# Designs tried in a protein design run: peptides against a protein of PDB entry 5LHZ. Part 13

Target 1, 78 residues: chain A of PDB entry 5LHZ
Amino acid sequence: QLLKSVFVKNVGWATQLTSGAVWVQFNDGSQLVVQAGVSSISYTSPNGQTTRYGENEKLPDYIKQKLQCLSSILLMFS

## One batch from the design tools (peptide)

Design b1_p18_1_s4 (made by RFdiffusion4, then SolubleMPNN; from b1_p18_1, 9 letters changed)
Fold by OpenDDE base, seed 2:
Structure b1_p18_1_s4 (fold): chain B 78 residues (1-78), chain A 18 residues (1-18)
Amino acid sequence: as target 1 above (78 residues)
Amino acid sequence: SLNQKLLEKVQSFLEKSE
């Protein structure tokens, strides 16, 4: 279930889910899902490949960039 | 709040990645 969706200029759409997750759909076609209470994050590349990353994993730079963007979005919602 | 929890999670992932 969707709670609310916000359009973020030059980024894409950020949606809060009733599950306690935030779902970001980036303009480049990639997606990111972060959920409270879950120890991993989910990234889907533009080609549709989904990868889950654990909290202690070394993340690719492009993932870090997306997470930093999400951090900024979450700060905006606060 | 949920938003704060998500923010902390994201920040944790970024910090622990290095």
Scores: peptide ipSAE 0.742, ipTM 0.934, DockQ to the pose 0.924
Fold by OpenDDE base, seed 5:
Structure b1_p18_1_s4 (fold): chain B 78 residues (1-78), chain A 18 residues (1-18)
Amino acid sequence: as target 1 above (78 residues)
Amino acid sequence: SLNQKLLEKVQSFLEKSE
């Protein structure tokens, strides 16, 4: 279930889920899900392939970029 | 708050990836 969805210029849509997650749908078609209480993050590529990353794992640069973007969004919502 | 928890999680992932 969705709590709130906001449009973020030059990024896409960011949605708060009732599960305690934030779901970002980027303009390039990729998606990122970060959920409280879960030790991994979920990235979905534009082709629909989903990969989960652990908290101590080295991340691809494009994932870091998405996370940095999400960080900015979360700061904006604070 | 939930937002703060999520922010800290994201920050942690970024830091530990280095």
Scores: peptide ipSAE 0.743, ipTM 0.934, DockQ to the pose 0.897
Fold by OpenDDE base, seed 1:
Structure b1_p18_1_s4 (fold): chain B 78 residues (1-78), chain A 18 residues (1-18)
Amino acid sequence: as target 1 above (78 residues)
Amino acid sequence: SLNQKLLEKVQSFLEKSE
Protein backbone atom coordinates (compact mmCIF):
# COMPACT_ATOMS: atom_id res chain seq x y z
CA GLN B 1 0.00 0.00 0.00
CA LEU B 2 1.04 3.56 -0.69
CA LEU B 3 1.79 6.12 2.00
CA LYS B 4 3.00 9.06 -0.01
CA SER B 5 3.95 9.78 -3.60
CA VAL B 6 6.17 12.70 -4.49
CA PHE B 7 6.88 14.07 -7.92
CA VAL B 8 10.58 14.66 -8.44
CA LYS B 9 11.50 17.00 -11.25
CA ASN B 10 13.60 15.38 -13.98
CA VAL B 11 13.40 12.03 -12.21
CA GLY B 12 9.85 10.78 -11.89
CA TRP B 13 7.84 9.66 -8.89
CA ALA B 14 9.07 8.46 -5.52
CA THR B 15 6.62 6.58 -3.34
CA GLN B 16 6.79 5.42 0.24
CA LEU B 17 5.17 2.04 0.82
CA THR B 18 3.72 0.71 4.04
CA SER B 19 6.03 -2.27 3.64
CA GLY B 20 9.02 -0.09 4.49
CA ALA B 21 10.07 0.31 0.89
CA VAL B 22 10.65 3.21 -1.42
CA TRP B 23 9.49 2.80 -4.99
CA VAL B 24 10.86 5.05 -7.69
CA GLN B 25 9.25 5.23 -11.09
CA PHE B 26 11.74 6.91 -13.38
CA ASN B 27 10.85 8.98 -16.41
CA ASP B 28 12.55 6.46 -18.68
CA GLY B 29 10.03 3.85 -17.61
CA SER B 30 12.32 1.95 -15.29
CA GLN B 31 11.58 1.27 -11.64
CA LEU B 32 13.61 0.79 -8.50
CA VAL B 33 12.47 -0.69 -5.21
CA VAL B 34 14.54 -0.53 -2.04
CA GLN B 35 13.12 -2.02 1.11
CA ALA B 36 14.36 -1.86 4.66
CA GLY B 37 15.25 -5.27 6.03
CA VAL B 38 15.76 -6.80 2.60
CA SER B 39 19.30 -7.57 1.48
CA SER B 40 18.64 -6.93 -2.19
CA ILE B 41 17.29 -4.18 -4.39
CA SER B 42 14.91 -4.61 -7.28
CA TYR B 43 15.26 -2.95 -10.64
CA THR B 44 12.73 -3.19 -13.43
CA SER B 45 13.81 -2.10 -16.87
CA PRO B 46 11.50 -0.20 -19.21
CA ASN B 47 10.69 -3.44 -20.99
CA GLY B 48 9.44 -4.95 -17.76
CA GLN B 49 12.36 -7.20 -16.94
CA THR B 50 13.04 -7.31 -13.22
CA THR B 51 16.46 -8.01 -11.72
CA ARG B 52 17.44 -8.23 -8.08
CA TYR B 53 20.90 -7.19 -6.94
CA GLY B 54 22.67 -8.14 -3.75
CA GLU B 55 24.61 -5.70 -1.61
CA ASN B 56 28.03 -7.03 -2.56
CA GLU B 57 27.22 -7.41 -6.23
CA LYS B 58 28.83 -5.33 -8.92
CA LEU B 59 26.14 -3.03 -10.27
CA PRO B 60 25.77 -1.77 -13.82
CA ASP B 61 26.58 1.90 -14.14
CA TYR B 62 23.01 2.81 -15.02
CA ILE B 63 21.85 1.18 -11.79
CA LYS B 64 24.46 3.10 -9.81
CA GLN B 65 23.24 6.30 -11.38
CA LYS B 66 19.68 5.59 -10.36
CA LEU B 67 20.74 4.65 -6.84
CA GLN B 68 22.70 7.87 -6.60
CA CYS B 69 19.58 9.69 -7.66
CA LEU B 70 17.55 7.85 -5.05
CA SER B 71 20.13 8.75 -2.43
CA SER B 72 19.64 12.40 -3.27
CA ILE B 73 15.88 12.01 -3.00
CA LEU B 74 16.12 10.32 0.38
CA LEU B 75 18.39 13.08 1.63
CA MET B 76 15.80 15.63 0.56
CA PHE B 77 13.04 13.78 2.38
CA SER B 78 14.99 13.47 5.61
CA SER A 1 14.03 6.38 10.97
CA LEU A 2 12.92 4.39 7.97
CA ASN A 3 14.19 7.08 5.63
CA GLN A 4 17.58 7.00 7.27
CA LYS A 5 17.75 3.22 7.03
CA LEU A 6 16.88 3.33 3.37
CA LEU A 7 19.49 5.99 2.76
CA GLU A 8 22.15 3.94 4.51
CA LYS A 9 21.19 0.88 2.48
CA VAL A 10 21.45 2.73 -0.80
CA GLN A 11 24.79 4.22 0.15
CA SER A 12 26.05 0.80 1.19
CA PHE A 13 25.09 -0.67 -2.16
CA LEU A 14 26.93 2.08 -3.96
CA GLU A 15 30.07 1.75 -1.88
CA LYS A 16 30.27 -2.02 -2.02
CA SER A 17 29.67 -2.08 -5.75
CA GLU A 18 32.93 -0.27 -6.38
Scores: peptide ipSAE 0.743, ipTM 0.934, DockQ to the pose 0.900
Fold by OpenDDE base, seed 4:
Structure b1_p18_1_s4 (fold): chain B 78 residues (1-78), chain A 18 residues (1-18)
Amino acid sequence: as target 1 above (78 residues)
Amino acid sequence: SLNQKLLEKVQSFLEKSE
């Protein structure tokens, strides 16, 4: 279930879910899901391929960039 | 708060990534 969806200029849409997750749909077609209480994050590429990353894994730079963007989004919600 | 928890999680992922 969706709690709140916000349009973020030059980024896409960020949605807060009742599950305690934030779901970002980026303009490039990729998606990122981060959920409280879950030890992994989920990234979906524009082609629909989904990859889960653990907290201690080395992340691709493009994932780091998306996460940094998400941090900025979360700060806007605060 | 939820936002704080999510922020901390994201930062943790970034910091622990080599």
Scores: peptide ipSAE 0.743, ipTM 0.934, DockQ to the pose 0.899

Design b1_p18_2 (made by RFdiffusion4)
Fold by OpenDDE base, seed 2:
Structure b1_p18_2 (fold): chain B 78 residues (1-78), chain A 18 residues (1-18)
Amino acid sequence: as target 1 above (78 residues)
Amino acid sequence: WNSTHAEAVHEKVQHFLE
């Protein structure tokens, strides 16, 4: 279930879910899901391939860049 | 969605960025 969606200029859309997750849909077609209480994050590439990363895994730089965006987006929900 | 969720997500993001 969707709770709140915000438009993020030059990034895409970010949505709060009832699950406690934040779902970001980037303009390049990729997606990122980070959920409270879940020890992994989910990244979906523009071609639809989804990968989950655990807390002890090293993220690719291109995903870290998107997480940096998410860090700023969280302030928009306050 | 509540403040606990917000804090948990924020902490998780920061962890993955380390």
Scores: peptide ipSAE 0.726, ipTM 0.942, DockQ to the pose 0.696
Fold by OpenDDE base, seed 5:
Structure b1_p18_2 (fold): chain B 78 residues (1-78), chain A 18 residues (1-18)
Amino acid sequence: as target 1 above (78 residues)
Amino acid sequence: WNSTHAEAVHEKVQHFLE
């Protein structure tokens, strides 16, 4: 279930889920899901391809940039 | 969603950024 959605200027929308996940829908059509208690993150490209990255995997820089945005977004929920 | 979730997600994000 959705708990709260916030608009992030020049980024997109971020939504908190009752599961403990944060779901970010970026303006470019990509998506990022980070969930508490899950050791991986999920990235969906604009074409709909989803890739999950484990804690020991190196992330592409473009995904790191999106995670940097998410770091700031988390402050908007508190 | 609670403070524990917030902390866990934040920590996870920071981990992947390292």
Scores: peptide ipSAE 0.726, ipTM 0.942, DockQ to the pose 0.715
Fold by OpenDDE base, seed 1:
Structure b1_p18_2 (fold): chain B 78 residues (1-78), chain A 18 residues (1-18)
Amino acid sequence: as target 1 above (78 residues)
Amino acid sequence: WNSTHAEAVHEKVQHFLE
């Protein structure tokens, strides 16, 4: 269930879920889900392919860039 | 979603950025 959605300029939309997750829909068509209590993150590429990354995996730089953005987005929800 | 979730998500993000 959706709780709160915020528009992020030059990024897209970020939504807080009742599950404790943040769901980001980027302008490039990709998506990122980071959820409290879950040891992996979910990334969906613009072509719709979803990949889960464990916390011991090294992320591709393009995903790290999106996570860095998410770090800033979290401040917007406060 | 609460402050505990915010903290947990933040920590997770930071972990993946390391």
Scores: peptide ipSAE 0.727, ipTM 0.942, DockQ to the pose 0.725
Fold by OpenDDE base, seed 3:
Structure b1_p18_2 (fold): chain B 78 residues (1-78), chain A 18 residues (1-18)
Amino acid sequence: as target 1 above (78 residues)
Amino acid sequence: WNSTHAEAVHEKVQHFLE
């Protein structure tokens, strides 16, 4: 269930979910889900492939770049 | 969604960026 959505210029949309997750839909068609209480993050590429990464796995740089954006987006919900 | 969720998500993001 969706709680709140914010538009982020030149990035996309970010949504708070009742599950405690943040769901980001990027302009390039990719998606990122980070959820409280879950030790992994979920990335979906523009072609629809979804990959989950654990806390000790190395992330590709292009995903780290999107996480950097998410770090800033979290402040927009406060 | 509450302040506990916000903190947990923030900390998780920072962890993955380290």
Scores: peptide ipSAE 0.727, ipTM 0.942, DockQ to the pose 0.685

Design b1_p18_2_s1 (made by RFdiffusion4, then SolubleMPNN; from b1_p18_2, 9 letters changed)
Fold by OpenDDE base, seed 3:
Structure b1_p18_2_s1 (fold): chain B 78 residues (1-78), chain A 18 residues (1-18)
Amino acid sequence: as target 1 above (78 residues)
Amino acid sequence: WNQEQLQAVLQKVQSFLK
């Protein structure tokens, strides 16, 4: 279930789920889901492929960029 | 938004970026 969705200029939509997860739908069609208490993050590419990444594995640069963007979103609404 | 949960997510994101 959705708690609240907000439009973020030049990024897309960011939604907090009732589970506590944050779901970002980027303008490029990709998606990112991050939730506390879960050891991995979920990235969905524009083609619909979903990949989970652990916190100790090497991340692709484009994933790092999306996470950095999410960080800025969270700070914006904190 | 639930700020407590946002802070928890922020901490996780920052952990991934370290």
Scores: peptide ipSAE 0.749, ipTM 0.941, DockQ to the pose 0.866
Fold by OpenDDE base, seed 5:
Structure b1_p18_2_s1 (fold): chain B 78 residues (1-78), chain A 18 residues (1-18)
Amino acid sequence: as target 1 above (78 residues)
Amino acid sequence: WNQEQLQAVLQKVQSFLK
């Protein structure tokens, strides 16, 4: 279930779910889902391929960039 | 947004960025 969706200029939409997860739908068509208490994050590429990354896994730079963007979004609404 | 959950997510994101 959705709690609230926020439009972020030049980024896309960020939604908090009732589960506590944050779901970002980026303008480039990619998606990111992060939830506390889960050992991995979920990234969906623009072509629809979903990959889960563990917290000790080496991340591609483009994933780090998306996470940095999410970090900024979260700080905006904290 | 639920602030407690946002902070928890933020902490996770920051962990992944280390």
Scores: peptide ipSAE 0.749, ipTM 0.941, DockQ to the pose 0.870
Fold by OpenDDE base, seed 1:
Structure b1_p18_2_s1 (fold): chain B 78 residues (1-78), chain A 18 residues (1-18)
Amino acid sequence: as target 1 above (78 residues)
Amino acid sequence: WNQEQLQAVLQKVQSFLK
């Protein structure tokens, strides 16, 4: 279930789920899901392909950029 | 939003970026 969805200018929509996860739907059609207690994050490409990344895995730059964006969102709403 | 859970997610994201 969704707790609340927030529109973020120049980013897209950020939603917190009742699970505690944060789900970001970016303007480029990609998605990111991050949840505490899970050792990986989920990224969905605009083409719909979902990939999970582990904490010690080398991340593509575009993933790092989206994570940095998410950090900014979280700090904004904290 | 649940602030406690947001902080937990933030910590995870920051960990990934280190």
Scores: peptide ipSAE 0.750, ipTM 0.941, DockQ to the pose 0.850
Fold by OpenDDE base, seed 2:
Structure b1_p18_2_s1 (fold): chain B 78 residues (1-78), chain A 18 residues (1-18)
Amino acid sequence: as target 1 above (78 residues)
Amino acid sequence: WNQEQLQAVLQKVQSFLK
């Protein structure tokens, strides 16, 4: 369930869910879901493939870039 | 947005970026 969606210029849409998770829909068609209390993050590629990454895993650079973007969004709205 | 939840998510994101 959605709480509120925010348009972020040159990024896409960021939504907070009732679960507390943040769901980012990037302009390139990829998606990222991050929730505290869950051991992994969820990334969906533009082709629809979803992958979960654990905190201690080596992340692909493109995932790190998306997370850095999310970090900036969160700081902007905190 | 729920600020308490946002801070929790931020901390998690930052931990992934370490």
Scores: peptide ipSAE 0.749, ipTM 0.941, DockQ to the pose 0.833

Design b1_p18_2_s2 (made by RFdiffusion4, then SolubleMPNN; from b1_p18_2, 9 letters changed)
Fold by OpenDDE base, seed 3:
Structure b1_p18_2_s2 (fold): chain B 78 residues (1-78), chain A 18 residues (1-18)
Amino acid sequence: as target 1 above (78 residues)
Amino acid sequence: WDQKQLQAVLAKVQKFLE
């Protein structure tokens, strides 16, 4: 269930779920879901393929960039 | 937004970015 969705200029939409997860829908069509207490993050590419990445895993640069963006979003609304 | 949960997510994101 959705708790609240916020439009973020030049990024897309960021939604907090009732589970506590944050779901970002980027303008490029990709998506990122991060939830505390889960050992991995979920990235969905624009083509709809979903990949989970572990905390100690070497991340592709494009994933790091999305996470940096999410960090900025979270700080913006903290 | 639930700020407590946001802080938890932020902490996790920061771990991934270390």
Scores: peptide ipSAE 0.740, ipTM 0.939, DockQ to the pose 0.881
Fold by OpenDDE base, seed 5:
Structure b1_p18_2_s2 (fold): chain B 78 residues (1-78), chain A 18 residues (1-18)
Amino acid sequence: as target 1 above (78 residues)
Amino acid sequence: WDQKQLQAVLAKVQKFLE
């Protein structure tokens, strides 16, 4: 269930779920879901493929860039 | 937004970026 959605210029939409997870829908069609208490993050590519990454895995650079963007978003609202 | 949960998510994101 959705808690609140915010529009972020040049990024897309960021939504906090009632679970506490943050769901980002990027303008390029990709998505990122991060939730506390879960050992992995979920990334969905524009083609709809979803991959989960553990915290100790090597991340593709484009995933790191999305996470950096999410970090900036979170800092905006903290 | 729920600030407590945001901080938890932020901490997790930052860990992934280390």
Scores: peptide ipSAE 0.740, ipTM 0.939, DockQ to the pose 0.882
Fold by OpenDDE base, seed 2:
Structure b1_p18_2_s2 (fold): chain B 78 residues (1-78), chain A 18 residues (1-18)
Amino acid sequence: as target 1 above (78 residues)
Amino acid sequence: WDQKQLQAVLAKVQKFLE
């Protein structure tokens, strides 16, 4: 269930779900879902492949870049 | 947006980026 979706220029759409998770749909077709209380984050590549990453796991640079973008979004709407 | 949940998500993201 969706609470609210916000368009972010040059990024895509960011949505808060009723679960409290934040779901980002990037313009390149990738997606990121982050929720407090869950030990991992979810990344979906443009081809639809989904991977979960743990907090202490070494992240690919492209994932870190998406997370940095999400951090900026969260700070902007906090 | 639910600000309390946003802050929790932000904290989580920041931990991933440490």
Scores: peptide ipSAE 0.741, ipTM 0.939, DockQ to the pose 0.843
Fold by OpenDDE base, seed 1:
Structure b1_p18_2_s2 (fold): chain B 78 residues (1-78), chain A 18 residues (1-18)
Amino acid sequence: as target 1 above (78 residues)
Amino acid sequence: WDQKQLQAVLAKVQKFLE
């Protein structure tokens, strides 16, 4: 269930779920879900393929960029 | 937004970016 969705200019939509997870829907059609207590993050590519990444994995640069973007969003709303 | 949960998510994101 959704708590609140916020439009972020030049990024897309960021939503906090009742679970505490943050769900970002990027303008390029990709999605990112990050939740505390889960050892991985979920990334969905624009083509709809979902991949989970562990925190000790070497991440693709485009994933790092989106995580950096999410970090900025979280800092903005903290 | 729930600030406590946001901080937890932020901490996780920062771990991924280390």
Scores: peptide ipSAE 0.741, ipTM 0.939, DockQ to the pose 0.864

Design b1_p18_2_s3 (made by RFdiffusion4, then SolubleMPNN; from b1_p18_2, 9 letters changed)
Fold by OpenDDE base, seed 3:
Structure b1_p18_2_s3 (fold): chain B 78 residues (1-78), chain A 18 residues (1-18)
Amino acid sequence: as target 1 above (78 residues)
Amino acid sequence: WDQQALDAVLQKVQSFLE
């Protein structure tokens, strides 16, 4: 369930879920879901393919870029 | 916003970026 959504200019939408997860819908059609207490993050590509990445896994650069973007968004709200 | 939850997510994101 959605708790609150915010529009981030030139990025997309960031939503906090009642679970505590943060769901980002990027303008390029990709998505990230990150939740504390879960050992992986979820990335959905623009074509709808979803991949989970573990804490000790080497991440593709484009995933790191999205995570860095999310980090910036979260720091903006703190 | 649930700030505590946001902080927890931030910590997770930062751990992935380390």
Scores: peptide ipSAE 0.767, ipTM 0.945, DockQ to the pose 0.861
Fold by OpenDDE base, seed 2:
Structure b1_p18_2_s3 (fold): chain B 78 residues (1-78), chain A 18 residues (1-18)
Amino acid sequence: as target 1 above (78 residues)
Amino acid sequence: WDQQALDAVLQKVQSFLE
């Protein structure tokens, strides 16, 4: 269930779920879901392919860039 | 917003970026 959504200019939409997870829908069609207490993050590419990445896994640069963007969004609300 | 939950997510994101 959705708690609240915010439009982020030049990024897309960021939504907090009742679970505490944050769901980002990027303008390029990709998606990112991050939730505390879960050892992995979920990334969905524009073509609809979803991949989960573990906390000890080396991330592709494009994933890191998305996470950095998310970090900036979260800091904006802190 | 649930700020506590947001802080927890931020912490996770930052961990992945280390």
Scores: peptide ipSAE 0.767, ipTM 0.945, DockQ to the pose 0.867
Fold by OpenDDE base, seed 4:
Structure b1_p18_2_s3 (fold): chain B 78 residues (1-78), chain A 18 residues (1-18)
Amino acid sequence: as target 1 above (78 residues)
Amino acid sequence: WDQQALDAVLQKVQSFLE
């Protein structure tokens, strides 16, 4: 269930779910889902392929960039 | 927004970036 969605210029849509998770839909068609208490994050590529990354896993640079973007979004609303 | 939940997500994101 959605709690609130916000359009972020040059990024896409950021949505907070009632679970506490944050769901970002990027303009390039990719998606991130991050939730506290879950040991992994979820990335969905533009082609629809979903990959989960663990907290001790080496991340691709493009994932790090998306996470940095998400960090900036979260700080924007803090 | 649920700020506490956002803070928790931020903390997780930051941990992944460390």
Scores: peptide ipSAE 0.767, ipTM 0.945, DockQ to the pose 0.869
Fold by OpenDDE base, seed 5:
Structure b1_p18_2_s3 (fold): chain B 78 residues (1-78), chain A 18 residues (1-18)
Amino acid sequence: as target 1 above (78 residues)
Amino acid sequence: WDQQALDAVLQKVQSFLE
């Protein structure tokens, strides 16, 4: 279930779920889901392939870029 | 917004970026 969605220019949509997770739908068609209490993050590529990354895993640069974007979004709403 | 939940997510994201 969704709590609230916000449109972020040049990024896409960011949604908070009732679970506490944040779901970002990027303009390029990719998606990111981050939730507290879960040791991994979920990334879905534009083709629909989902990959989970652990907290001690070396991340691809494009994932880091998405996370940095999410960080910036969250800071705007803090 | 649930700010507490957002803060927790932010903390996680920042941890991944360290």
Scores: peptide ipSAE 0.767, ipTM 0.945, DockQ to the pose 0.845

Design b1_p18_2_s4 (made by RFdiffusion4, then SolubleMPNN; from b1_p18_2, 8 letters changed)
Fold by OpenDDE base, seed 2:
Structure b1_p18_2_s4 (fold): chain B 78 residues (1-78), chain A 18 residues (1-18)
Amino acid sequence: as target 1 above (78 residues)
Amino acid sequence: WDQEALKAVLEKVQSFLE
């Protein structure tokens, strides 16, 4: 369930869920879901394929870039 | 937004970026 969605220029939409997770829908069609208390993050590619990454796992650069973007969004709204 | 929840998510994101 959704709490609130915000439009972020040149990024897409960021939504806080009732679970406490943050869901980002990027303009390129990809998605990120990050939730505290869960040992992994979820990335969905534009074709709908979902991959979970663990805390000690090597991340692809494009994932790091999107996480950096998410970090900026969170700092903006904190 | 729920600020406490946002803080927790931010900490997780930053951990992944370290």
Scores: peptide ipSAE 0.759, ipTM 0.943, DockQ to the pose 0.829
Fold by OpenDDE base, seed 5:
Structure b1_p18_2_s4 (fold): chain B 78 residues (1-78), chain A 18 residues (1-18)
Amino acid sequence: as target 1 above (78 residues)
Amino acid sequence: WDQEALKAVLEKVQSFLE
């Protein structure tokens, strides 16, 4: 279930789920899901392929960029 | 948004960025 969705200019949509997870739908068609208490994050590429990244895993730069974007969104709405 | 939940997610995101 969704709590609230927010449109972020030049980024896409950010939604908080009732689970506490944050779901970001980027304009490029990719998606991120981050949830506390889970040791990994979920990234879905525009083609629909989903990859989970562990907390000690080296991340691709484009994933880091998405996470940095998410960080800024979270700070904005905190 | 639920602020406590957001904070937890933020901390997680920041951890991944360290």
Scores: peptide ipSAE 0.758, ipTM 0.943, DockQ to the pose 0.844
Fold by OpenDDE base, seed 1:
Structure b1_p18_2_s4 (fold): chain B 78 residues (1-78), chain A 18 residues (1-18)
Amino acid sequence: as target 1 above (78 residues)
Amino acid sequence: WDQEALKAVLEKVQSFLE
């Protein structure tokens, strides 16, 4: 369930879920879900393929970039 | 937004970026 959605210019939509997770829908059609208490993050590519990345896994650069973007969003709305 | 929940998510994101 959605708690609140915010439009972020040049990024897309960032939504906090009632679970506490943050769901970002990027302009390129990809998605990112991050939730505390879960050892992995979820990335969905524009083609709809979902991949989970563990905390000790080497991340692709494009994932790191999206996480950095999310970090900036979270800092902005904190 | 729930600020405490956001903080927890931020910490997770930051850990992935370290």
Scores: peptide ipSAE 0.757, ipTM 0.943, DockQ to the pose 0.866
Fold by OpenDDE base, seed 4:
Structure b1_p18_2_s4 (fold): chain B 78 residues (1-78), chain A 18 residues (1-18)
Amino acid sequence: as target 1 above (78 residues)
Amino acid sequence: WDQEALKAVLEKVQSFLE
C-alpha cells in the first residue's frame, strides 16, 4: 500500500509505503526498497534482477551511490 | 511522509553506508 509518492528531480520517484518502507524508482530503471526492521535492502537492476544485501555485506560502489542518494532524499523530507 | 518511519529508514541507510 502506497502512502505518498514524490517526484525527485534528476533522480526519479520516491514512495513511502504504509509498511514504513521507502521505495525509490530511479530514472535509470533501477529500484531500491529499504525498510526498518528488515535485515536486508533490496536492489533491482534495470534488467529486472533483484538482489538483497545484508547488513554486514560488502556493497558494490554503485549500490552505495544509490543509498547515498536515498539518504539525501530522506533528509529532504525530514 | 511519516517522519518516524523515515527516521528509521534513514538510520538503516546510514548503517549500510558505514
Scores: peptide ipSAE 0.758, ipTM 0.943, DockQ to the pose 0.881

## One batch from the design tools (peptide)

Design b1_p19_1 (made by RFdiffusion4)
Fold by OpenDDE base, seed 3:
Structure b1_p19_1 (fold): chain B 78 residues (1-78), chain A 19 residues (1-19)
Amino acid sequence: as target 1 above (78 residues)
Amino acid sequence: SSDKELLTSIRDKISDLNS
C-alpha cells in the first residue's frame, strides 16, 4: 500500500510504502526501491530488467547517481 | 566503502520516515 507520493520536478515520483520501502519512478523509465531493514536494493532499467544489489557490492555509477538523487528526495518527505 | 556509506545513509533516513 501507498502512504505518501511526492512529485519531484525533473526527476519523477517518489512513494513511501507501508512496507517501509521508498519507491522512485524516474522520468527516464527506470525505478529504484530501497527498503529499511533489507540489505539489498532493487533497480529496474527502462527496458524492464530488474537487478538487486547487495550492501557490500560495488555499484555501477548510474546506480550511485540514482541513489544520490534519492538521498536528496528524502529530504522533501519531512 | 563509500557505496555502503551511501546506502546506510539512505536507509537511516527511510527508517526515520517510518518512525
Scores: peptide ipSAE 0.746, ipTM 0.934, DockQ to the pose 0.896
Fold by OpenDDE base, seed 5:
Structure b1_p19_1 (fold): chain B 78 residues (1-78), chain A 19 residues (1-19)
Amino acid sequence: as target 1 above (78 residues)
Amino acid sequence: SSDKELLTSIRDKISDLNS
């Protein structure tokens, strides 16, 4: 279930889920799901491949860039 | 690491949203 969705120009959509996760749908077709209390994040590439990254794992630069974007987006929720 | 710090920051913000 969805709680709140925000449109971010030139980025995509970010949605707060009732599960406690935030789901970002980027304009490039990729997706990112981050949930508080869960030690891994989920990234789905534009081709639909999903990869989970642990909290102690070295992240690819493109993932870090999207996470930085998410960090900025979260300011729009409160 | 900087990666873990970034993730922690995001999770903390999400936790705040859920409160």
Scores: peptide ipSAE 0.746, ipTM 0.934, DockQ to the pose 0.893
Fold by OpenDDE base, seed 2:
Structure b1_p19_1 (fold): chain B 78 residues (1-78), chain A 19 residues (1-19)
Amino acid sequence: as target 1 above (78 residues)
Amino acid sequence: SSDKELLTSIRDKISDLNS
């Protein structure tokens, strides 16, 4: 279930889920899911391929960019 | 690592939102 969704200009939509996760749907068609208490994040590319990244592995630059964006978006929820 | 620090920061903020 969805708790709160915010539209972010030139980025996409960010949604807080009842599961405790935050789900970002980017304008480029990619998606990012991050949940507190879960050691991995989920990234879905525009072609629908999903990859999970652990907290101790090196992240691709484009993932880090989207995470930085998410960090900024989370300020909008506070 | 900087990647882990970024993830930790995000997760901490999400945890705060869930409280």
Scores: peptide ipSAE 0.746, ipTM 0.934, DockQ to the pose 0.865
Fold by OpenDDE base, seed 4:
Order: sequence, then structure tokens, then C-alpha cells
Structure b1_p19_1 (fold): chain B 78 residues (1-78), chain A 19 residues (1-19)
Amino acid sequence: as target 1 above (78 residues)
Amino acid sequence: SSDKELLTSIRDKISDLNS
């Protein structure tokens, strides 16, 4: 269930879910789901392939970039 | 690691958002 959706110019949409997760749908077709209290994040590439990353794993640079973007997006929910 | 720190900061922000 959706709580709040925010349009982010030149990025896409970010949605707060009742589950406690934040779901970002990027303009490039990729998606990112991060949830507090869950040790892994979910990234879906534009081709629909989903990969989960644990907090102790080394992240690809493009994932880091999306996460940095998410950090900025979260300010829009305050 | 820096990756873990990044994830932690995001999760903390989300936790605050959920409160």
C-alpha cells in the first residue's frame, strides 16, 4: 500500500510504502527498494532483472549513484 | 565500508520517515 508519492524532476518517482520501504522508479526504467529493518536492498534493472544486495556487499557504482540520489530524495519527504 | 555506511544512513532516514 502506498502512503506518499513524490515526483522528482529528472529522476522519476519515489513512493513511501506502508511496509516501511521506499520505492524509487527511475526514468531510465530501473527501480530501487530500500526498507528500514531489512538487511538487503532490491535493484531492478531496466530489463527487469532484480538483484538483492546485502549491507556487507560491495555495491556497483551505478547502484551507489542511485542510493546517493535516494538520500537526496528522502529530504523531499520531510 | 563506505557502502555499508551509505546504506545505514538511508535506512536511518527511512526509519525516521516511518516514525
Scores: peptide ipSAE 0.746, ipTM 0.934, DockQ to the pose 0.923

